# Peptides against a protein of PDB entry 3V4L, part 113

Target 1, 386 residues: chain A of PDB entry 3V4L
Amino acid sequence: GQPLAKDKVALLIGNMSYWEHPKLKAPLVDVYELTNLLRQLDFKVVSLLDLTEYEMCNAVDEFLLLLDKGVYGLLYYAGHGYENFGNSFMVPVDAPNPYRSENCLCVQNILKLMQEKETGLNVFLLDMCRKRNDYDDTIPILDALKVTANIVFGYATCQGAEAFEIQHSGLANGIFMKFLKDRLLEDKKITVLLDEVAEDMGKCHLTKGRQALEIRSSLSEKRALTDPVQGAPCSAEALVRNLQWAKAHELPESMCLKFQCGVHIQLGFAAEFSNVMIIYTSIVHKPPEIIMCDAYVTDFPLDLDIDPKHANKGTPEETGSYLVSKDLPKHCLYTRLSSLQKLKEHLIFTVCLSYQYSGLEDTVEEKQEVNVGKPLIAKLDMHRGL

## One batch from the design tools (peptide; made by RFdiffusion4, then SolubleMPNN)

Design b2_p15_5_s2 (from b2_p15_5, 10 letters changed)
Fold by OpenDDE base, seed 2:
Structure b2_p15_5_s2 (fold): chain B 386 residues (1-386), chain A 15 residues (1-15)
Amino acid sequence: as target 1 above (386 residues)
Amino acid sequence: MAPKVELVSYSPELK
């Protein structure tokens, strides 16, 4: 019979906005496209951009809470990284220059913890460099891994080699994701699928002799990402997992605000990632006596580090939201909240209505405070330890 | 001029 997954869970991390290192671009597109593909494969996907060391540790801990016996676990990482002594290190955005193993997340430590959950399949897709870091002399003492025969690593490059993105005038995938996305929905054993991706990437003239996909696998069974999820959650643990994932993906409901002047504002919310939300405002009713009217959002929590110069844009693209712009309503003002993982409290902000009456030169303002609770990943109390 | 296609490495130069 076809293998069944008890459930399917993925954590996707894309680090781009490094503090002490060169900025990347492709991880934005790669995490977004991979999220959409894995959702079509019935994965519960947590997608996160630009995490600090502490935030990456907490994201991994929350991911491990979603894992259980017979669950398929997938970890994807795109960003800076290195490999020392066969150990892969993911580099957080706050990592110093130079970074060491103490500033980074070891993938083999995550694998050990996934094996303790008795997972049905463990897939690691690592879109990072595998060069040695000569500034890190630490030899990790890894405990012996269990022989589970269910592990697959897809490395974007060979040991000691580099992984690349192609920067041009537009958004593009990294080299690995460019080829992976075309095959990911195929009903094939995951190691066979990755071997076909390796052949396709090997035809790329830009990276020929610089980057090649490496597959490391102990997978003894014919497991695929297309394997169906076992039917209705019949265990208490499956219900808890479904509730935990649902909390991390709950958007605020759209609301209609009414001002004293008789203007009505539609306030709406869209998810770009589990930690990135777009707020949009539109005028849905205006009295004829009001000639001009705009609705701005302001007074965000300081923890979100929102620059007012990047808020209230006439297009999603002006906020940096290039991927979800087709699904957003037109003729709004748009604000992108990146870093929802930093939100300790409820998301409270002000909607400011600025308007002018016919025959009056002076602009009038009305303000209304809005509390939308904890949106998306902010419901996962990723800050409980600080 | 052809658009300068630049390969960006996922390994920074450490200093």
Scores: peptide ipSAE 0.378, ipTM 0.811, DockQ to the pose 0.702
Fold by OpenDDE base, seed 3:
Structure b2_p15_5_s2 (fold): chain B 386 residues (1-386), chain A 15 residues (1-15)
Amino acid sequence: as target 1 above (386 residues)
Amino acid sequence: MAPKVELVSYSPELK
């Protein structure tokens, strides 16, 4: 019969906004497009951008809580990385220059922990460089991996080689995701699918002789990303997993705020990623005696590092939100919260209405505090322990 | 001028 997954869970990490390293662009698009494809494949997807070392560790721990016997686990990473002694290191955004293994996440350590969960399939898609880091001479004594015959690595590049993105004036995928996305929905054994992606990447004239996909697999079974999830969650563990994932993806409900002047504001929320939310405001009712009114959001929790200069934009694109802009209502003010993982408390902020009456020169302000609880990934308390 | 297409490496220059 066709293999069945007990469940399918994916963690996608895209690191771009490095503190001490060159900034990337493609991981934004790559994580977003891969999220949408994996959701079509019935994966529970957690998608995270720009994680620190601590946040990456916590994201992996939360991902491991979603894993159990016969569950398919997929980890995707796009960002800076290196490979020492056959161990792959994902570089967090707060990594120093130079970074070492102590500042980075070892993929083989994650694999060990996934093997302890008795997973049905372990897929690693690593869109990072595999060059040696000569500043890290640490020989990792990794515990011997179990022989589970269910492991697949898709490396964006060969051992000792580089992975690349194409930077131009627009949004573009990284080289790996550009070809992976076209085949990801195919009902094929995952190693066969990746082999076809490797052939397609091999046609890329820009990266010819610089980047080539490498497949490393112990997968003995004909497992595919298209494999159906075993029916309704009949175990308590499956219910807990579903509830945990649902918590990490719960948006605040849209609200209608009423001001004393009689202005009504619609406040809405959209998820771009599990840690990235767009807030939008629109004036839905204005009394005729009010000539002008603007509703802006302010007084965000300090943990979110919201620059007011990037808040309350007339377009989603001006906030840096290019991907979800089509799904947003038009003629709003938009604010992008890109670091929801940092939120320790409830998301409390102020909606400020600035308005002018007919025949008065002075602007009037009214303020309402809004508590939306913990949105999206902030429900997982990824900062528990700081 | 055609938009300058640049390849960016996922291997930073370490200092």
Scores: peptide ipSAE 0.384, ipTM 0.819, DockQ to the pose 0.788
Fold by OpenDDE base, seed 4:
Structure b2_p15_5_s2 (fold): chain B 386 residues (1-386), chain A 15 residues (1-15)
Amino acid sequence: as target 1 above (386 residues)
Amino acid sequence: MAPKVELVSYSPELK
């Protein structure tokens, strides 16, 4: 019979905005496109951008809580990385220069923990370099992996080689995701799918002899990303997993705010990623005596590190939101919250209406505080170390 | 002019 997944869960991490290292661009596009494809494959997807070491550890721990017997687990990482002694290290955005294994997440440690969950399939897609870090002489003492015969690694590059993105004037995928995305929906054994991606990458003139896909697998069964999810959640653990994932993807409801002057504002919310939300405001009713009015959002929690210069933009693109801009309403002011994983408390902020009456020179302000609870990933309380 | 295509490595130069 066709293999069944008990459930399908993916964690996608894209690190770009490094503090001490060159900034990347492709991980934004790659995580977004992969999220949309994996959702079409009935994956529960957590998509996270620009994580610190602590935030990456917590994201992995929360992902491991979503794993259970017969669940398909997929980890995707795009960012800086290295490989020492056959151990792959994902580099957090706060990693020092030089970084070491103590500043990074070891993929083989994550695999060990995934094997303890009795997963049906473990897929790692690693869009990172595999060069040795000569500043890290640490030999990781890894515990022996279990023989589960359900493991697939897709490395964007060969051992000791580099992975690349193509930077140009627009948004582009990394080299790996550029070819992976064209095949990801195919009903094929995951190792066969990745082999076809390797052949397609091998035709790329830009990376020929510099980057080649490596597949490392111990997969005894014909498992595909297209494998159907087993029907209604029959276990308490499956219900908890479904509820936990649903909480991590619940947007605040759109609000209609009414001001004393008779102006009505629509406040709306959109998810770009599990940790990235766009807030948008629009004037939906204006009395005729009010000649001009704008609705600004302000007074955000300090934990979100929101620069007011980047808030309240006339376009989503001016906030750095290029991917969801087509799905957003037009003629709003837009604010991008890119670090929802840092939110400890409820998201409370102020909506400030600035307006002018016909025949008065002075601008008037009215303010309303808005509490939207914990949006998206902030519901997982990723700051609670176990 | 063809757009300058730059390959950016996912391995930073360490100092």
Scores: peptide ipSAE 0.371, ipTM 0.813, DockQ to the pose 0.735
Fold by OpenDDE base, seed 5:
Structure b2_p15_5_s2 (fold): chain B 386 residues (1-386), chain A 15 residues (1-15)
Amino acid sequence: as target 1 above (386 residues)
Amino acid sequence: MAPKVELVSYSPELK
């Protein structure tokens, strides 16, 4: 029979906004495009941008809670990284310069924990460098991995080599994602799919002799990313997994706010990533006696580090949202919350209506507090481990 | 001008 996945779960991490290192751009596009492709493949996708070491650890722990016997697990990482002694290290955005193994996440440690879950397939897609870090002298004594036939590594580059993004005018992909995205939906054994991606990358004149895809696999079975999910969740564990994933993707419901002056505001929410939400406001009714009115969002939780200069923009693009802007309603004010993983409490904020009556010079303000609970990834309480 | 294509490495120079 065709292989069945018990479920399909993916964690995608894109690190770009490094504190002590050069900033990247491609991981934004690559995580977004890969998220949309994996959703078409019936993956439960958690997509996260710009994680600290602590936030990356918690994201991996939450991902491992979604894994179980016969589940397909996919980890994608795009960002800075290195490889020492066959151990791959993902570099968090808060990593010092120089970084060491104690500041980074070891992929082989994650693999060990995935093997303990008896997963049906483990796919690692590592869009990072595999160059040695000479500032890290640590030899990780990794416990012997269990001999399992369900592991696939797609490394964006070969051992000791660099991975690159192609920066040009506009949005750019990483080189690995540029070729991976064109084949990811193919109904092929994952190692055959990645071999075809390697051949396509090998034709790229920009990266010839600089970057080449490496495939490491123990995969003895014909497993594909297209393999159907086993039908209705029959186990309590599958129900819990579905609930946990649903919590991480629950948007607040759209609200109609009514002010005392008779102005009505529509408040709406859109997910860009699991940790990135757009809030948008629109005036849906204005009494004729009100000549001008604007609806601002303000008083956000301090944990979100929202600069008011970047809030309440006339376009999604002015907030830094270039990917979802086509799917948003027009003629709103837009605010991008880019760090929902930092939210410890409920998302409480103020909607401020500023308006002017016909024949009055003075601007009047009305305020309403809005509590939308914990949106998206904020439901996982990634901060509770301290 | 043709758009300048720049390759950015995912391995920073460490200091």
Scores: peptide ipSAE 0.382, ipTM 0.821, DockQ to the pose 0.772

Design b2_p15_5_s3 (from b2_p15_5, 10 letters changed)
Fold by OpenDDE base, seed 3:
Structure b2_p15_5_s3 (fold): chain B 386 residues (1-386), chain A 15 residues (1-15)
Amino acid sequence: as target 1 above (386 residues)
Amino acid sequence: SAPKVELVSYSPELS
């Protein structure tokens, strides 16, 4: 019969905004596009940008809680990375210069933990470099992996080689994702799909002789990302997994705020990623005696590190939101919360209405505090332990 | 001028 997945779960991490290293751009697009494709494949997707070491560890732990016997697990990473002694290290955004294995996440350690969950399939898609880090002399003593015959690595590059993005004046995919996205929905054994991606990537003249896809697998069965999920969640564990995923993807409900002056605003929320939310405000009712009126959001929790200079923009693009802007209402003020993982408390902020009456020179302000609870990934308390 | 296409490596120079 066709293989069945008990469930399908993916963790996608894109690191770009490195503190001590060159900034990347493609992981933004790559994580977003891959999220949309994997959702079409009935994956439960957690998508995270710009994680610290601690936040990456917690994201992996939460991902492992979604894994169980016969579940398909997919980990995608795009960012800086290295490979020492056949171990792949994902570099967090807070990694020092130079970084070492102690500052990074070892993919083979994650694989060990996935094997303990008795997963049906383990897929790693690693859009990172595989050059040796000569500043890290640590030889990892890894525990022996179990022989599970359900492992697939798609490396964006060969051992000892580099992976690249193409930086242009606009949004672009990394080299790996550019070709992966065109094949990902095909009903093929995952190793066959990746082989076709390798052939397609091999046509890229820019990376020819610099980057080539490597497939490393022990996959004994014909498993595909298209494999159907086994029917309705009948187990308590499947229900818990579904609830945990749903909790991490719950947006605040849109609110209508009424001010004393008779102005009504709509406050709305949109998810860009599991840790990235757009807040938007619009004036939905204005008394005729009010000539000018704007609704600003301010007084965010300090944990979110929101620069007021980047808040309350006239377009989503001015906030750095280029991907979801088509799905947002027009003629709002937009604010991008890009670090929802950092939220320890409820998201409480102020809506400040600034307005002017006809025939008065002075602006009037009214303020309302808004509590929207813990949005998206903030519900998982990824800071538990700080 | 055509926009300069730049390849950015996912392996930073370490110091």
Scores: peptide ipSAE 0.376, ipTM 0.824, DockQ to the pose 0.773
Fold by OpenDDE base, seed 4:
Structure b2_p15_5_s3 (fold): chain B 386 residues (1-386), chain A 15 residues (1-15)
Amino acid sequence: as target 1 above (386 residues)
Amino acid sequence: SAPKVELVSYSPELS
């Protein structure tokens, strides 16, 4: 019979906004598109952008809590990286220059931990360089891997080689995701699917002789990303996993705020990623005597590092949100919260209504505090070390 | 002019 997954869980990390390193662009698009494809494949997807070392460790720990016997685990990473001694290191956004193994996450350590969960399939998709870091002379002592015969690595490049994105005027995929996305929904053994992606990448004139996909696998069964999830959660652990994932993806409900002047505001929320939310405000009712009326959001928790200059924009794109803008209401003010993983408390902020009456020179302000609890990934309390 | 296509490496120069 076709193999069944007990469940399917994916962690997608896209690091772009490096502090001490060149900024990337493609990981934004790649994580977003891959999230949508994996959701069509019935994966529970956690999608995270721009993680520090500590935040990446916690994201991996939370991902490992979602893994159990017969669960399919997929880890995708797009960002800076290196490979020393056959160990792949994902570089966090806060990594120093030069970075070392102590500043980075070792993929083979994550694989070890995934094998302890008795997973049904372990897939790693690594859109990073595999060039040696000569500033890191550390020989990692890795524990021996178990023989689970359920492992697939798709490396965006060969050992000792570079992975690339194509930067142009606009958003584009990285080289790997550009070809992966066209095949990802195919009902094929994952190693066969990746081999077809390798052939398609091999036709790319831009990266020919510079980047080539490498497949490393120990996969004894015909496992596919299309493999159906086993029916209703039969274990307490499966119920907990489903609830944990659901909590990490619960948006705040849209609110209708009523001000004393008779203005009504719709406050809405949209998820771009598990750690990225857009807040939008719209005037849904205005008395005719009010000639000007704007609804600003302000007084955010300091942990979110919100620059007021980037808040309350007339378009989603001016906030840096290009991917979900088509699904957002028009004629709003938009604010992008890109670091929800940093939120320790409830998301409390102020909605400030600024308005003017016909025939009065002075602007009037009314304020309402809004508490939306912990949105999205902030419910996982990723800052609570286990 | 054709848009300049630039390849950006996921391996930064380290110093």
Scores: peptide ipSAE 0.368, ipTM 0.820, DockQ to the pose 0.743
Fold by OpenDDE base, seed 2:
Structure b2_p15_5_s3 (fold): chain B 386 residues (1-386), chain A 15 residues (1-15)
Amino acid sequence: as target 1 above (386 residues)
Amino acid sequence: SAPKVELVSYSPELS
């Protein structure tokens, strides 16, 4: 019969905004497009941008809590990385220059922990370099992996080689994702799908002799990303997993705020990623005696590091939101919260209405505090290790 | 002129 997954879970990490290293661009697009494709494949997807070492460790721990016997686990990473002694290291955004293994996440350690969960399939898609780091002289003593015959690595490049993005005047995918996205929905064994992606990437004249896809697999069965999920969650663990994922993807409800002057504001929320939310405000009712009014958001929790100069923009693109702008309502003010993983408390902020009456030169302000609880990934308490 | 396409490596120069 066709193989069945007990469930399908993916963790996608895109690191771009490095502190001590060159900034990347493609991981934004790559994580977003891959999230949408994996959702069409009935994956529970956690999508995270710009994680510190601590935040990456916690994201992996939360991902491992979603894994169980016969679950398909997929880890995607796009960002800086290296490979020493056949061990792949993902570089967090806060990694020092130079970085070492103690500043980075070892993929083979994650694989060991996934094998302890008795997963049905383990897929790693690593859009990073595999060049040796000569500043890291550590030889990691890894425990021997179990013989599970269900492991697939898709490396964006060969051992000792580099992976690339194409930078131009617009947004573009990384080289690996550019070819992977066109094949990902195909009902094929995952190793056959990746081999076709390798052939397609091999035709790219820009990366010929610089980047080539490498497939490392022990997969003995015909497992595909298209494999159907088993029906209704019958176990307590499956119910807990579904509830935990649902909590991490719950947006605040849209609100209608009423001010004393009779102005009504619509406050809305949109998810760009599991840790990135857009807030938007619009004037839905204005008394005729009010000639001008604007509604802006302010007084965010300090943990979110919101620069007021980047808040309350006339377009989503001016906030750095280029991907979800088509799905947002028009004629709003937009604010992008890009670090929801840092939120320890409830998201409390102020909506400020500035307005002017006909025949009065002075502007009047009214303020209303809004508590929306813990949005999206902030419900997982990714800070429990402090 | 065709837009200048630049390849950016996912391996930083370490110092």
Scores: peptide ipSAE 0.366, ipTM 0.819, DockQ to the pose 0.702
Fold by OpenDDE base, seed 5:
Structure b2_p15_5_s3 (fold): chain B 386 residues (1-386), chain A 15 residues (1-15)
Amino acid sequence: as target 1 above (386 residues)
Amino acid sequence: SAPKVELVSYSPELS
């Protein structure tokens, strides 16, 4: 019969804003485009940008809670990385220079934990370098992996080689994602799909002899990313998994705020990623006696590190949101919350209405506090271990 | 001028 997935779950991590290392750009686009493609494939996708070591560990732990017997698990990583002794290390944004295995996440440890879940398919898409780190002399004693025929690695590059992005005057994909995205929706065995991506990448003159896709697989079954999800959740565990995923994707409801002056503000929310939300405000009603009014958001939790200079912008692009701007309402003020994983408490903030009456020189202010609970990834409470 | 295309490695120089 056609193989069925019990469910399909993906964790996508894109690290760009390194503290001690060169900043990347492509992971933003790559995670966003891959999220949209995997959603079309009925994956439950958690998409995260710019994670610390601690945040990456917690994201992997939460991903592993979504895995169970016969579930398809996909991990995508784009960022800095290395390979020592056949172990692949993903580099968090807070990694020191030089970094070591103790500052990084070992993919083979994640694979071991995925094998304990008896997953139906384990796919690792690693858009990172596989050069040796000579500053790390640690030989990980990995416990013996279970002998399973359900593992697929798509490495963006060969052992000892580099993976690259193309930086130019605009947004672009990394080299791996550029070719992967064009084939990802094809109803093919995942190893056949990746082999076709390898052939397409092999035609790229920019990376010829510098980067080549490597496929490592034990996959003896015909498994595809297009494999249908088994129907209605038949187990309590499947219901719990669906609820846990739904929590990580719950946006606050849009609100209509009414001020005492008679101004009405629409407050809305949009997800860019599982840890990135855009707040937008618009004036939906203004009394005729009020000649000018603006609605600002302020007083955010300190955990979010929101610079007021980047808040309340006239366009989404001025906040650093280039990908979802087309899907947002126009004529708003926009604020991008890029670190929702850091939120320990409820998202409480102030909507400040600044306005002027006809025939008065002085600006009047009216404030309303808003509590929207824990949005998106903040519902998973990734910080409870500190 | 053609946009300068730069290849950025996902392996930083470590110091």
Scores: peptide ipSAE 0.378, ipTM 0.827, DockQ to the pose 0.756

